# Peptides against a protein of PDB entry 2AKA: the designs that were tried, part 49

Target 1, 299 residues: chain A of PDB entry 2AKA
Amino acid sequence: MEDLIPLVNRLQDAFSAIGQNADLDLPQIAVVGGQSAGKSSVLENFVGRDFLPRGSGIVTRRPLVLQLVNSTTEYAEFLHCKGKKFTDFEEVRLEIEAETDRVTGTNKGISPVPINLRVYSPHVLNLTLVDLPGMTKVPVGDQPPDIEFQIRDMLMQFVTKENCLILAVSPANSDLANSDALKIAKEVDPQGQRTIGVITKLDLMDEGTDARDVLENKLLPLRRGYIGVVNRSQKDIDGKKDITAALAAERKFFLSHPSYRHLADRMGTPYLQKVLNQQLTNHIRDTLPGLRNKLQSQL

## One batch from the design tools (peptide; aimed at target 1 L7 L11 R292)

Design b2_p22_1_s1 (made by RFdiffusion4, then SolubleMPNN; from b2_p22_1, 10 letters changed)
Fold by OpenDDE base, seed 1:
Structure b2_p22_1_s1 (fold): chain B 299 residues (1-299), chain A 22 residues (1-22)
Amino acid sequence: as target 1 above (299 residues)
Amino acid sequence: DEELKKEIEEIEEFIEELEKQQ
């Protein structure tokens, strides 16, 4: 069976090239979360490289269509600069920043125009994610005063689509009932049919507290459930701590924690990647008949 | 699944036509 994810990747790239991206209900996973929820760290942990813009405030300012492709070689390619292979992931980060600034200007504004990035790696499963700007309540720097609403409107363009799955990233060290990710997911998916919960920062919870009830899908039930992850700390990132070592530490965290040990085989970044690959593949398969019919009607 | 195979082939053909228009 041909890989369904690469098929949809080719379709995404073709529509991107003709400027028709915004209106297509393609089977995809949109990543949503508040600022500093840990979205970028989850994506970087899949690749095993530091390659996403970092900083305070809104870091992701354009949708990033991140296409992970299992390969014997490691390199990245952008749709906007076809034929250039990036083997230095620092250069990938710089290109994302430059291409973002080219469209948004220097005012740290946002644009709905996607960046399409394909990463080939032996360390990834086939997986496509649309990383969206982090939700914020407070404008920073030269951001427009309505930036919160601009971000929400941009997110709604993706998450309202019926074929869009939602990866809702929420930090455990914050009130989950107030999670920006789960709020927006509940608005567009009130029955929790399209939403996958990711709980970050489990290692930063107060002593004597845990997210067990959340991870067991008892507190805020989602049909697709929750997966806990432990990302590198900002200190670990600044210190260039190896992602492989961080993934080993994550595994150790779940195995050694009294509240999570029984869930450990259904937690962590490698398990999340596997689940997302499977869910996206199945979702594409289920949506193909409708997609085919829609495409044929556009010829 | 032969039906899935046909659906894939039709989508591939559509993609190829879009790619030629670029």
Scores: peptide ipSAE 0.362, ipTM 0.892, DockQ to the pose 0.630
OpenDDE base, seeds 2, 3, 4, 5: peptide ipSAE 0.345, 0.352, 0.351, 0.354; ipTM 0.885, 0.888, 0.885, 0.892

Design b2_p22_1_s2 (made by RFdiffusion4, then SolubleMPNN; from b2_p22_1, 10 letters changed)
Fold by OpenDDE base, seed 2:
Structure b2_p22_1_s2 (fold): chain B 299 residues (1-299), chain A 22 residues (1-22)
Amino acid sequence: as target 1 above (299 residues)
Amino acid sequence: MEELQKTIEEIEEFIKELEKQQ
């Protein structure tokens, strides 16, 4: 059986090349969350490399279609520069920044035009994610005063689609009832059918507090449930702490924590990657008959 | 157009295989 995720990746690339990206309800996972919720760290932990733009404020300013492909070799390729293989992931980061600035300018504006990045690695499962700009209420620098609404409108173009799954990323050290990710997910998916919850920063919760009720799906129930993760600290990122060592520390965190020990085999970044691969594969299988009929009607 | 047509054909073949298993 051919892997369904690479098949949908070929569709995504073909439609991107003809400028029709916005009109196709392709089976995909959109990543949503507030600024500093830990979205970029989750995606980098899947790859095992530092390759996403970092900084204060809105870092992701264009949708990033991240296509992870299991392979024997490790390299990245952009759709906008086909045939150029990147083996240095710092060059991947610089290319994302340069291609973002080419379209948005220096004012840190946003654009709905996706960047398509494919990463080949022996350390990934086949998985496609659309990383979206972080939700914010406060413009930074030369950002337009309506930037909050521009980001919201951009997110709505993806998350309102019936075939879009939503990866809602929320930090545990903030009020989860007020999570921007869970709010937008509830607006477009009121029955919680398309939403997968990710809870970050579990290691940064106040002493004597935990997110057990959320992770057990008892507080804000989602059909697809919640997965807790522990990302590298900002100090660990600045110190270039190895992601493999951070994943081992994440596993140790869940196993040693009294509130999470019983959930430890259904928590952490490796488990999240496996669940997303399986859910996306099944979702593609269920949506392909409808997609065929739609494509045949357009030919 | 050729790449899109090829991808549609691959989808059609895959759906036919799924229908034979069901």
Scores: peptide ipSAE 0.067, ipTM 0.706, DockQ to the pose 0.088
OpenDDE base, seeds 1, 3, 4, 5: peptide ipSAE 0.045, 0.024, 0.059, 0.055; ipTM 0.637, 0.657, 0.697, 0.697

Design b2_p22_1_s3 (made by RFdiffusion4, then SolubleMPNN; from b2_p22_1, 7 letters changed)
Fold by OpenDDE base, seed 5:
Structure b2_p22_1_s3 (fold): chain B 299 residues (1-299), chain A 22 residues (1-22)
Amino acid sequence: as target 1 above (299 residues)
Amino acid sequence: DEELLKTMEEVEEFIEELERQQ
């Protein structure tokens, strides 16, 4: 089986080390969504660990290049501290926070300089995601009044690239017509060719309402479709509810829900991970001829 | 620049691997 994703990861790390990230249109998936849309929970559910910064407002303040690698062992490595293996994912969280603060300071500012994190695990599929700051309208703390536009400009550096796929994360318990993720995706991908929709918080919708039309790709059609997920509640996260138990509850939710039962085999976090792995692999393959030619012209 | 040299080596290895898979 052609492991194209790890190969692209090596290239990505090499270019990140020399600061030339801006000139490369590497095949990747950028994760976009409003604050509290459930982005961090989706990523943590892939790993099966709590390892991302949590809090109110803008939690992700630098792009996080998250490289998931299927392995017999479980550990994490940062590009900025080569040779250090992290087996405690709380230490991974602390390192993300420390490295963020080192560059942005303590004012909760943002920086476009990525953090590169590789996670080896037997529980993951090969997958590379770029977690981007959550879109916000309201500055918090010492954030500048134009923080919304700073975040937008940072996102645009990734999502405007032709080889960038967009994972648009939207909560179902909010007006999807007003989804920040779907708006930015529509702006840069008006034909919906590069966008994968993720619908979170399906379990928090009002009684008698559902997102069936969205999940069936009837309301806001995307070529790559929509996948519904059910994340842990904030209470469950604070209570350290096991992610494996949450994934079982997610499966049960889709199977038992009258509006979603017929879609259940094409919903949930494990299916999302599989789809993203396959779509990224195919996208790499499709872009390889152009990427090869570009790289050869630079050598 | 050791970092540049290493990057060039990684790019060359990448191209070679792509050529083997095509």
Scores: peptide ipSAE 0.076, ipTM 0.727, DockQ to the pose 0.057
OpenDDE base, seeds 1, 2, 3, 4: peptide ipSAE 0.026, 0.023, 0.033, 0.038; ipTM 0.615, 0.637, 0.668, 0.697

Design b2_p22_1_s4 (made by RFdiffusion4, then SolubleMPNN; from b2_p22_1, 10 letters changed)
Fold by OpenDDE base, seed 3:
Structure b2_p22_1_s4 (fold): chain B 299 residues (1-299), chain A 22 residues (1-22)
Amino acid sequence: as target 1 above (299 residues)
Amino acid sequence: DEELKKTIEEIEEFIEELKKQQ
């Protein structure tokens, strides 16, 4: 069972190499959320490194197929740079930016062509995520006026697929009923069968408010439930607060919060990683027979 | 699960065929 995620990784790489990315209903998790919802911070917390592009506006402009692989060594590899091992995660960030700009140009446009990044680490569970551009309503800089619709169309290419699980990232300090992530998830998964809710920014909620009902799956029920996380603040990121200290602070937050203490063992980034690994593994197992049949029909 | 094992093997074979097209 531990090899199912790596199997799908090899399949993803093989299809990406032949340019057939668009028509495949591969078992995968697409990450969706509004701009500044905390998607990048969640992904970086899984790796324990700062390696994603940062900035104002749309940071992710191409789908990023992030393949996390548990290994005794720590390094990254890109499918477009075969044989090059990256041990400096700042160089990983720069390569994502450069490869994005190579295809989209400097106008901050988007492209549906994925970047495939594999990260080997002793600190990760086997997990593959497709990070998608953050939903936005307002073009920034030289972005086309229809950028909102271009992003939505790109997201729909992934999230409409039956074998796509949806990691819907929503900030707690915003009205959850207005969550862009949950709206798009409900559009394509009205019964909440494929959607996993992530609630970020729980530490930024107004005093006397909490997300308890959401986290207990009582407000907007999802079959796969919700997991709360506490990411590093922008100040902590700028101050180079290490991710280990951030994970300890996250644990302390849940344990000390009156509304969340009883949920603390089912919250936080480490628990989210475990849940996603298990859910993806099980989902792959369930979908493999159907996938095999589709592949055989293409021969 | 022997059926799952066979399914995995068939997918692995397919992956190898795709690699030959590169």
Scores: peptide ipSAE 0.486, ipTM 0.922, DockQ to the pose 0.574
OpenDDE base, seeds 1, 2, 4, 5: peptide ipSAE 0.486, 0.479, 0.475, 0.483; ipTM 0.923, 0.919, 0.918, 0.923

Design b2_p22_2 (made by RFdiffusion4)
Pose (drawn by RFdiffusion4):
Structure b2_p22_2 (pose): chain A 299 residues (1-299), chain P 22 residues (1-22)
Amino acid sequence: as target 1 above (299 residues)
Amino acid sequence: SELEETIEEMEEFIDELEEELE
C-alpha cells in the first residue's frame, strides 16, 4: 500500500519533539556507516542533488529524518520551517547547517534532536531513512574527546530497537570484515535479520580484486542482502550535479565489469531505492497491526 | 479491509496526539 510509508511519516513528525524513550519503537530505517563509507553520496544520488553539509569528518551531527516522496514537482520542506518551500538545494544544505549550529554549542559536537526534512522529487521513490552521525576513531575536530563514544551511543539508541531496520553502508575499498557499520549491526542484530547491506566505491577497488562474494551474499550473509553502488559524479554545464548522467555511468560500470555484469539488474541506486521502498513498506505492514496499542503503553 | 481499518484508527490516534502536543 502506497499509504504505509506516509502514515509512519506522520508518526515521525509527531515524535520529532518527544525526547528519547527507550520503549518507543517506530518501523523505520537507520543509516549507519563509518565516516569513510560515502553514505552522503548514496543519499544525494537518491535525491539527484547535492544537499548535505560538506566538511571534513562528520556531515550529520543531528539525526536527519529524510522523507523522500515521489512527486511530479521538485521541492523540500523542513518541519521546523513551517510552510516554507525550498527549491534551491544549496539553501537546503545551508538550512541543515544553520539549524544544526543553532542547537549544537560546539560547532562540531552532536545532538539527538532530529531535523525533519521531506523532499518531493521525480528522482525518488517513496522512502524514508534516518541518517545518523558517521563513526570514526580519531576525534580530529574540535570537541569532544569522547566523540567516538557519543556517536556510538546515539547510534545504539536507534539500532538497538527491534523495529529499526539497519542500512549498513561500507566502502568496497577497505576490509569489509572490519566495516564499522557491519560490526555494529552484528552487535545488535547477530542473526543479520534486520540489516540491509550497501557496498559503495566499487569502482575504487584495487586492480584485480572485486566484491563479488559479498554482493552475492556468500561471504558475510545477511537475510535482506547487499546492494552495490558507485558514485560516478558527472557535472552539467554550470558545474552542478547531473544525476541522469551519473546514473547512466553507474549502469555502464555494472554492465561492463566482468565480475558484476550478471548482477547488474540487482545493483545501483535505482534498484536500491526500489528495494528500500519495498522492504520498508513490508516492514511497516508487519509492525502496524500491533502499533497503536503498543504506543499507548510505551508513552 | 482489516488493514485499512487499522490505518484509519491510527490516523485518528495521530490527530489526537497532535492536538495534545499543541

Design b2_p22_2_s1 (made by RFdiffusion4, then SolubleMPNN; from b2_p22_2, 6 letters changed)
Fold by OpenDDE base, seed 5:
Structure b2_p22_2_s1 (fold): chain B 299 residues (1-299), chain A 22 residues (1-22)
Amino acid sequence: as target 1 above (299 residues)
Amino acid sequence: SELEEELRELEEFIEELEKELE
């Protein structure tokens, strides 16, 4: 099986150079979720580093094209500053914030212009994700009162594309029926063909309750199913709890939980990475011929 | 046009990628 993801990364970079004028749908995975749904934690768990902006309200204010590349070395590169290798992931976080502010200003506004970040690491599987701003109804800073709709409009630019898979991140400790991620996914993917469900905060559910029915794909069925994960708590993040330790705790959680033990081998962050890698690879293979044909039709 | 040139370059790139996958 050929590894197609790195090849498509080159294509993605080329598309970024052309701008948004081309009516082409790249095979990609867009990450959607409400504010505080756990999106940032999931992505950081993939890398094994703290590198995403944190804070109250809308943290991600520009799309972040995150290209994970398995390699023998560990470093990050931005498309907007070619040739600079980042080995300190705190500096990566700062660069994301700086580049965001450069375009959006200091008013906490949003911009649809992506930031392109490539992370080389021996600890990652090849995977490309587009992290999108968290859906929220509460403006922060100098954001306009209609910021919710601005975010939704931005998300729709990605998730409406036929070749876009949707990673819908929902917290288990909230009403899943009101999940922003699942709502938007259902809107643009009513048959559940392009959506992968991620359920976070399973460890924060009330005693005597569980998300078994959701994880077994019985409540809100998706063709691509659901994967549960357990992220570090905010306290753990603030305390700089090691991600490796958190991953071990996640494994233990699923193995020891009476409602999830039977699903444990199909749960957790490592399994999610594998599934996403495989699904993206297959998706690329399936969509490339159509992409070529569409491109030819525009010439 | 500039767009056509860019699209042509992209097409060539995709074709090259497809060859690498075969």
Scores: peptide ipSAE 0.046, ipTM 0.678, DockQ to the pose 0.060
OpenDDE base, seeds 1, 2, 3, 4: peptide ipSAE 0.019, 0.025, 0.024, 0.022; ipTM 0.534, 0.616, 0.614, 0.602

Design b2_p22_2_s2 (made by RFdiffusion4, then SolubleMPNN; from b2_p22_2, 8 letters changed)
Fold by OpenDDE base, seed 2:
Structure b2_p22_2_s2 (fold): chain B 299 residues (1-299), chain A 22 residues (1-22)
Amino acid sequence: as target 1 above (299 residues)
Amino acid sequence: SELEEILKELEEFIEELEKQLA
């Protein structure tokens, strides 16, 4: 069953090469969230490496198709530069930035053209995610005044597709009822059938408050539920805190917190990765007959 | 082509999966 995700990855790459990627409803997980919701940190925690662009405002400006592949070796490859193996993940970050700037220019504009990145690692499960630009209401720099709507339109190209699962990333230290991620998910998935909730910044909640009801799926129920995570703080990132140490601290956080202790085995980044792998695998299996028929019609 | 090979593999996988579920 683990070979289903790599098979879909090969399809995705093949269709991207022929310019038909946008027309395919491939089984995938789109990652949505407001700016600074913690999306990039979650993805880096899966890999165990710092490799995504950082900064204020809109950091992700093109869709990033992140294909994680369990392997005995550790390296990265881009579809746009086949044959080049990256073993330094700082170079991976620089390549993402360079490839983004090549298409969008220096004005911090956005493009719907995906960057395809495959990461081989012994520390990952097979998993494909599409990281999408963070939702924003305020243009920064030379961004057009309608950047909010441009981002929204881009997200809708992914999340409206029937075979797209939605990883909705929301910070716990903000009003969840006003979560941009959950709002867009509710718009395209009103019955909550395709949405997986991720709650970040649980360690930054006000004293005396917790997200227990949310994590227990009692407040805003999703069929696929919620998973809480604790990412590195900006201070930790700037201080180059090791991701392995951060994952241990995350585990300790859930185990030691009175409101989350009973949920600890169903929380945290490692559990999230496992759940996403299983969800995607099952989703691929369920969609394969339809995908086969569609592909055969295009031959 | 690569696409044809992938489709063949996909079809074989679906067939095997259907046999297991029958």
Scores: peptide ipSAE 0.044, ipTM 0.708, DockQ to the pose 0.085
OpenDDE base, seeds 1, 3, 4, 5: peptide ipSAE 0.022, 0.024, 0.028, 0.034; ipTM 0.639, 0.687, 0.681, 0.689

Design b2_p22_2_s3 (made by RFdiffusion4, then SolubleMPNN; from b2_p22_2, 10 letters changed)
Fold by OpenDDE base, seed 1:
Order: sequence, then structure tokens, then C-alpha cells
Structure b2_p22_2_s3 (fold): chain B 299 residues (1-299), chain A 22 residues (1-22)
Amino acid sequence: as target 1 above (299 residues)
Amino acid sequence: SSLLKEIKELEEFLKELEEQLK
């Protein structure tokens, strides 16, 4: 059943090529979160490479359809430049930035037109995610004053779809009751049926505080629950700390923390990747009946 | 069995669509 994800990837590519992406209700996982919530770090940890744009403010400015494919080889491909294989992930980052700027210009605006990136790696499970722009309230640079609403409207185009699962990324060192990710998820999924919670920055919580109640699904219950992760610090990223070493440190964090030790086997980036693979696979399976006919009617 | 049939039908649809995009 793991082969269902590659099948949907082919659908995504085909519909992207014909410009029909906006009206598609394909089984997918949309990633939502505030700026600096740790979305990019989670995605990079799945790949084990630094390949996403970094910076202050809005980093992701176009939807990024990230297709992870388990393979014996490691390389990346973009749908907009077919036939070019990227083996240097710094070049992948540069291509994302260049392709984003080509469409949005230099004003740091946003565009709803997706970038389709496929990463082949022996270190990944089959998994497709749609990374969306981070929610913000403050325009930066030459961004329009209504950029917050533009981002929100873009996110709503994805998360309102019935077949869209929502990966809501929230930092633990902020008030979770005010999480932008959880708020938007609750708006479109009031029963918490389509939402998976990711709690980042657990290592940055104040001494004597923890997110145990959230991670145990007791505070803000989601049917699909919560998974805590520990990402690299900005210092670690700038210092090019190895992601493998960071994943080991994450495991150690959960095992050694008195509030999380009992949850350690259901926490961390590797577990998150596994869960998302399973969730997406099952979701595809459940939506396959009649999918062909529905898709044909949209062409 | 029903799922396998749906998968096969979808695969065939995709092949046709991909051919049209060439």
C-alpha cells in the first residue's frame, strides 16, 4: 500500500502541468504554521538535508509540493525543469529561491502557483507534503499591508478541501491556545478529524513547564493526536550541524525528559515521518473509490 | 479486490493523461 503515494504524486504532476491545481481535491497533507514555527526544519529533517530557503519573515512564499520518494539513490527533481537531477541540495535551495522570485518578483510577495519538488533518497519514507507560507501579521519589506490576509486566503484554498489533511505546526514555547496553526485548523476542521498536531521547540520551554498535556492529547484533543519534535537551533543550522546528529539529540531529549520519557517512542521526527506516511497512505486508500471519475470530470 | 481494481483503473487513467501531456 505504500505505492499509493507515488500514484498520487503522478496525479499531482499531471494536474500541475495542465494548470488545474486550484480545483483539485487530491488526498494530501498541507503543512500550516506561523512564521518561525519550525515547519521548514521538520521538512528538512525528513530529508536529512538543508534545502529550504531560510531567512527572516516569510520564507515560503509559494506552495511547495514536496514529494519524498524512497530510492536507492539520492537526488532531487523539479517539475518546472524536467530532466535536471540535483545532487547538491544547496542548489535545490537556490532553485526554490530563484523560481519563487521569478514568479513573485523582488517585493517578497506570494503566489498560489505551486513549486513541485521530488526528492529521491534512501533515508526517506514515501511521503508528500504541501508546505504553505507561514502565517504572519506583520508585513516585511515591500510586502503589501494585507499580506496576512493574502496568506490566509492561500492557505484556505488548500485546507478547506475535504481530502486535505492538515499538519498543524505549533511551537511549544508560545501560547498553544493562540497557535495560528491550530486556529486555522479548528476553523476548517472543527471536529479535529483532519488535523495532525506537531509541537516544535519543546527544548526551548521555560524550566518547570512542559507540553505533556498537549502531547497526551488532553488539552486540545485531535483525533489524530500530537507528535512532539525537537529541531536544530538556529545556531546549529548556521553551524551546519549534521541532521543525523540532531535526530540523535532529539531522541535523547525525549528519553531523558521526565515529562516526556513515557512518550518517547511516539515522539520525534522519525516517528512523525512514519505516522505521516501511514496516515497519507490510509487516506489515499479511503479516497481512491470514485477518484478517477471525479478527476475526469475536472479535466 | 475493489481497491485493486480502482488502483488499476487510476493507473490506466494516469497513463492516458501523461500521454496527452507529451
Scores: peptide ipSAE 0.079, ipTM 0.758, DockQ to the pose 0.831
OpenDDE base, seeds 2, 3, 4, 5: peptide ipSAE 0.041, 0.057, 0.023, 0.022; ipTM 0.656, 0.724, 0.584, 0.581

Design b2_p22_2_s4 (made by RFdiffusion4, then SolubleMPNN; from b2_p22_2, 10 letters changed)
Fold by OpenDDE base, seed 2:
Structure b2_p22_2_s4 (fold): chain B 299 residues (1-299), chain A 22 residues (1-22)
Amino acid sequence: as target 1 above (299 residues)
Amino acid sequence: SELKQILEELEKFLKELEEQLK
């Protein structure tokens, strides 16, 4: 059972190499959310390294297939440069930026062609996520005026697939009823069978308010529930605050908050990673018979 | 091919899983 995710990763790489990525309904988790919802911070917290592009506007401009693999060693490798092992995660960030710019140009355009990144680490569980561009309504730089719809169309290529789970990332300091992530999830998963809710920015909510009802799955019920997380502030990121220290602060936040203390053992980034690993493993097991039949018919 | 090997491994796994469920 522990080797199911790596097996699917090998399938994913093989199909990517032959140019069939878009047509395969592989069991996977797509990450969706509005711009600045905290998606990149969640992914970096899983790895324990700063390695994703940062900035204003649309930062993720290509799908990033992030394959986390538990290993005794720590390094990263890209599918587009298989012979190169990255041990400096700043170089990983630079490679993502360079590879993105190579395809999209300098106009901050988007491309549906994925970047495949595998990270080996003793600090991760086996987990594959597809990070998608953040939903936005406002074009930046030389982006076309219809960029919102281009992003939406790209997301739909992933989230409409039956074997795709949806990690919907929403900030708590915004109206949840207007969450872009939950809206798109509801559109393609109206019964909430494939959607996992992540609530970020719980530490930035107005005094006297909380997201308890959401986290208890009482307000907008999802079969797979909600998990709250606390990411590093922009100041902490700029100051290069250690992710390990941030994870400790996250734990302290939930334990000390009167509205969340009773949920603390089912909240936070480490718990989220565990849940996603388990859910993806089970999902792969359930979908493998159908996948086998489809693959055999194509050979 | 690499793809063929992966498919063989997948088939082996599914067979083992089916046997465990019996």
Scores: peptide ipSAE 0.075, ipTM 0.738, DockQ to the pose 0.085
OpenDDE base, seeds 1, 3, 4, 5: peptide ipSAE 0.031, 0.037, 0.057, 0.031; ipTM 0.676, 0.703, 0.716, 0.697; seeds 1, 3 fail the geometry check

Design b2_p22_3 (made by RFdiffusion4)
Pose (drawn by RFdiffusion4):
Structure b2_p22_3 (pose): chain A 299 residues (1-299), chain P 22 residues (1-22)
Amino acid sequence: as target 1 above (299 residues)
Amino acid sequence: SSELSTELDSIFDDIDTTVAKL
């Protein structure tokens, strides 16, 4: 049903101002990744426009509830900016930065208050993800020293919930067994039943190595599987993001890599969008029947 | 608040209608 994701989108809007309640548990996807995993690039490739804050270290300092709606037209709206339509995605980036600073005292700390961003675009399938602060060790920023723990604690508030699917994002050019995202997913989902793996930067692996065993779901098995992507950024004449060319370059990469050709139809951003739309829809279908009665008891 | 309660009642009605179609 094309209606399930929109229905949960209304619930997320309604609960955006309701503070943390460990018992409230909406069916949704939380994006979890180490700071080096490239999780912003994954989201920007869904949208086809650069729109996320840039900077060293942390990009998401407040949970970003990103609601992507397939549309013939292309624009964005924030729940906190009633009625305003954003058509220039640079302004979208600037609003994320401004609304975040409005809330965060220190210009580098974090807050649990979500920003609710809805994007209508021909480049997207109906899909909703909650992007969360990336994980890191060295608090190299400017307050606070326990920032690693504040981030982990915020992530745990989301992903310890049973209805929260985990999109664990890890770079291929690292030790995947040591992935911050996969490790935290294992702490709360030991059976790997509600974690979807994304492997980025496949084109940056060392010469003569590949991630075939992980992509084939053999080395670090997850019920919902792994999807690989690459960010082969192409810019148009004006120096801006060209998503059609970037997606073609990604498709060429998988078709031409001897280790991945046989999986190409199950890799890449378009396929990832399809998979997330499908899994999120089925998950909502599964959890909606008991939802109304359960919510009444939990509020 | 009253406004939130009204919004949630409306959403709960939509949930009931949607569950009936599953």

Design b2_p22_3_s1 (made by RFdiffusion4, then SolubleMPNN; from b2_p22_3, 10 letters changed)
Fold by OpenDDE base, seed 5:
Structure b2_p22_3_s1 (fold): chain B 299 residues (1-299), chain A 22 residues (1-22)
Amino acid sequence: as target 1 above (299 residues)
Amino acid sequence: SSELQKELEELFEEIDELVSKL
């Protein structure tokens, strides 16, 4: 079943090469969340490398199609520079920044044109995600005054498609009822059929509070449920804390927490990766017959 | 293009084969 994801990646690359990506409803997972919700940290935890742009405000300014491929070797490749293998993930980060700036300029604007990045690794499951710009309400620096609406419009191009699954990333240390990710997901998926909830920053909740009701799918029910994760803190990232050590700490957190211990086997980044791989594979299986029929009618 | 059509057909054949084994 896992072999369906690489085939869809080939389709995605072929359509990207002809500039028709916007018109195709390919089975995919779009990652949505507010700024600082922990999206980048979740993606980096899947790879086990620091490779995404970091900073204040809007970090992701173009859609990043992240294709994870299980392989015996570890390297990255961009669709825009085929044949160049990146083994240093700092160079991957720099290439994302450079390619972003090439299209958006230096004004921290956004562009709907995706960057396609494939990561081969022995430490990943086959998984394709589309990382989208973080939702914001307040323009910062030289950002255009309508940046909130530009981001929203960009997100809508992905999340409104029927074959798009939504990974809604929300921080637990903020009001979950006001989560930008859950709001946009509810707008385009009112029955919660396409949405997977991720709850980050569970370790940063106030003492005596927990997200148990959310994680048990009792507060805002999603058919696909919620998965809690614990990412590295900004201090841990700046201190170059190893991701493997962070994943061990995450496991310990869930096992030791009175409110989460009973859920611990259905929580954490490794479980999230497995669930996403399985759900994407099943979603591909279910959608491909319809996609084939549509494509055959257009050719 | 005829090349893209051929590539897509080959990909769909591979997909059909994999789906049939599931």
Scores: peptide ipSAE 0.135, ipTM 0.776, DockQ to the pose 0.526
OpenDDE base, seeds 1, 2, 3, 4: peptide ipSAE 0.061, 0.056, 0.119, 0.101; ipTM 0.686, 0.687, 0.769, 0.758; seeds 1, 3 fail the geometry check

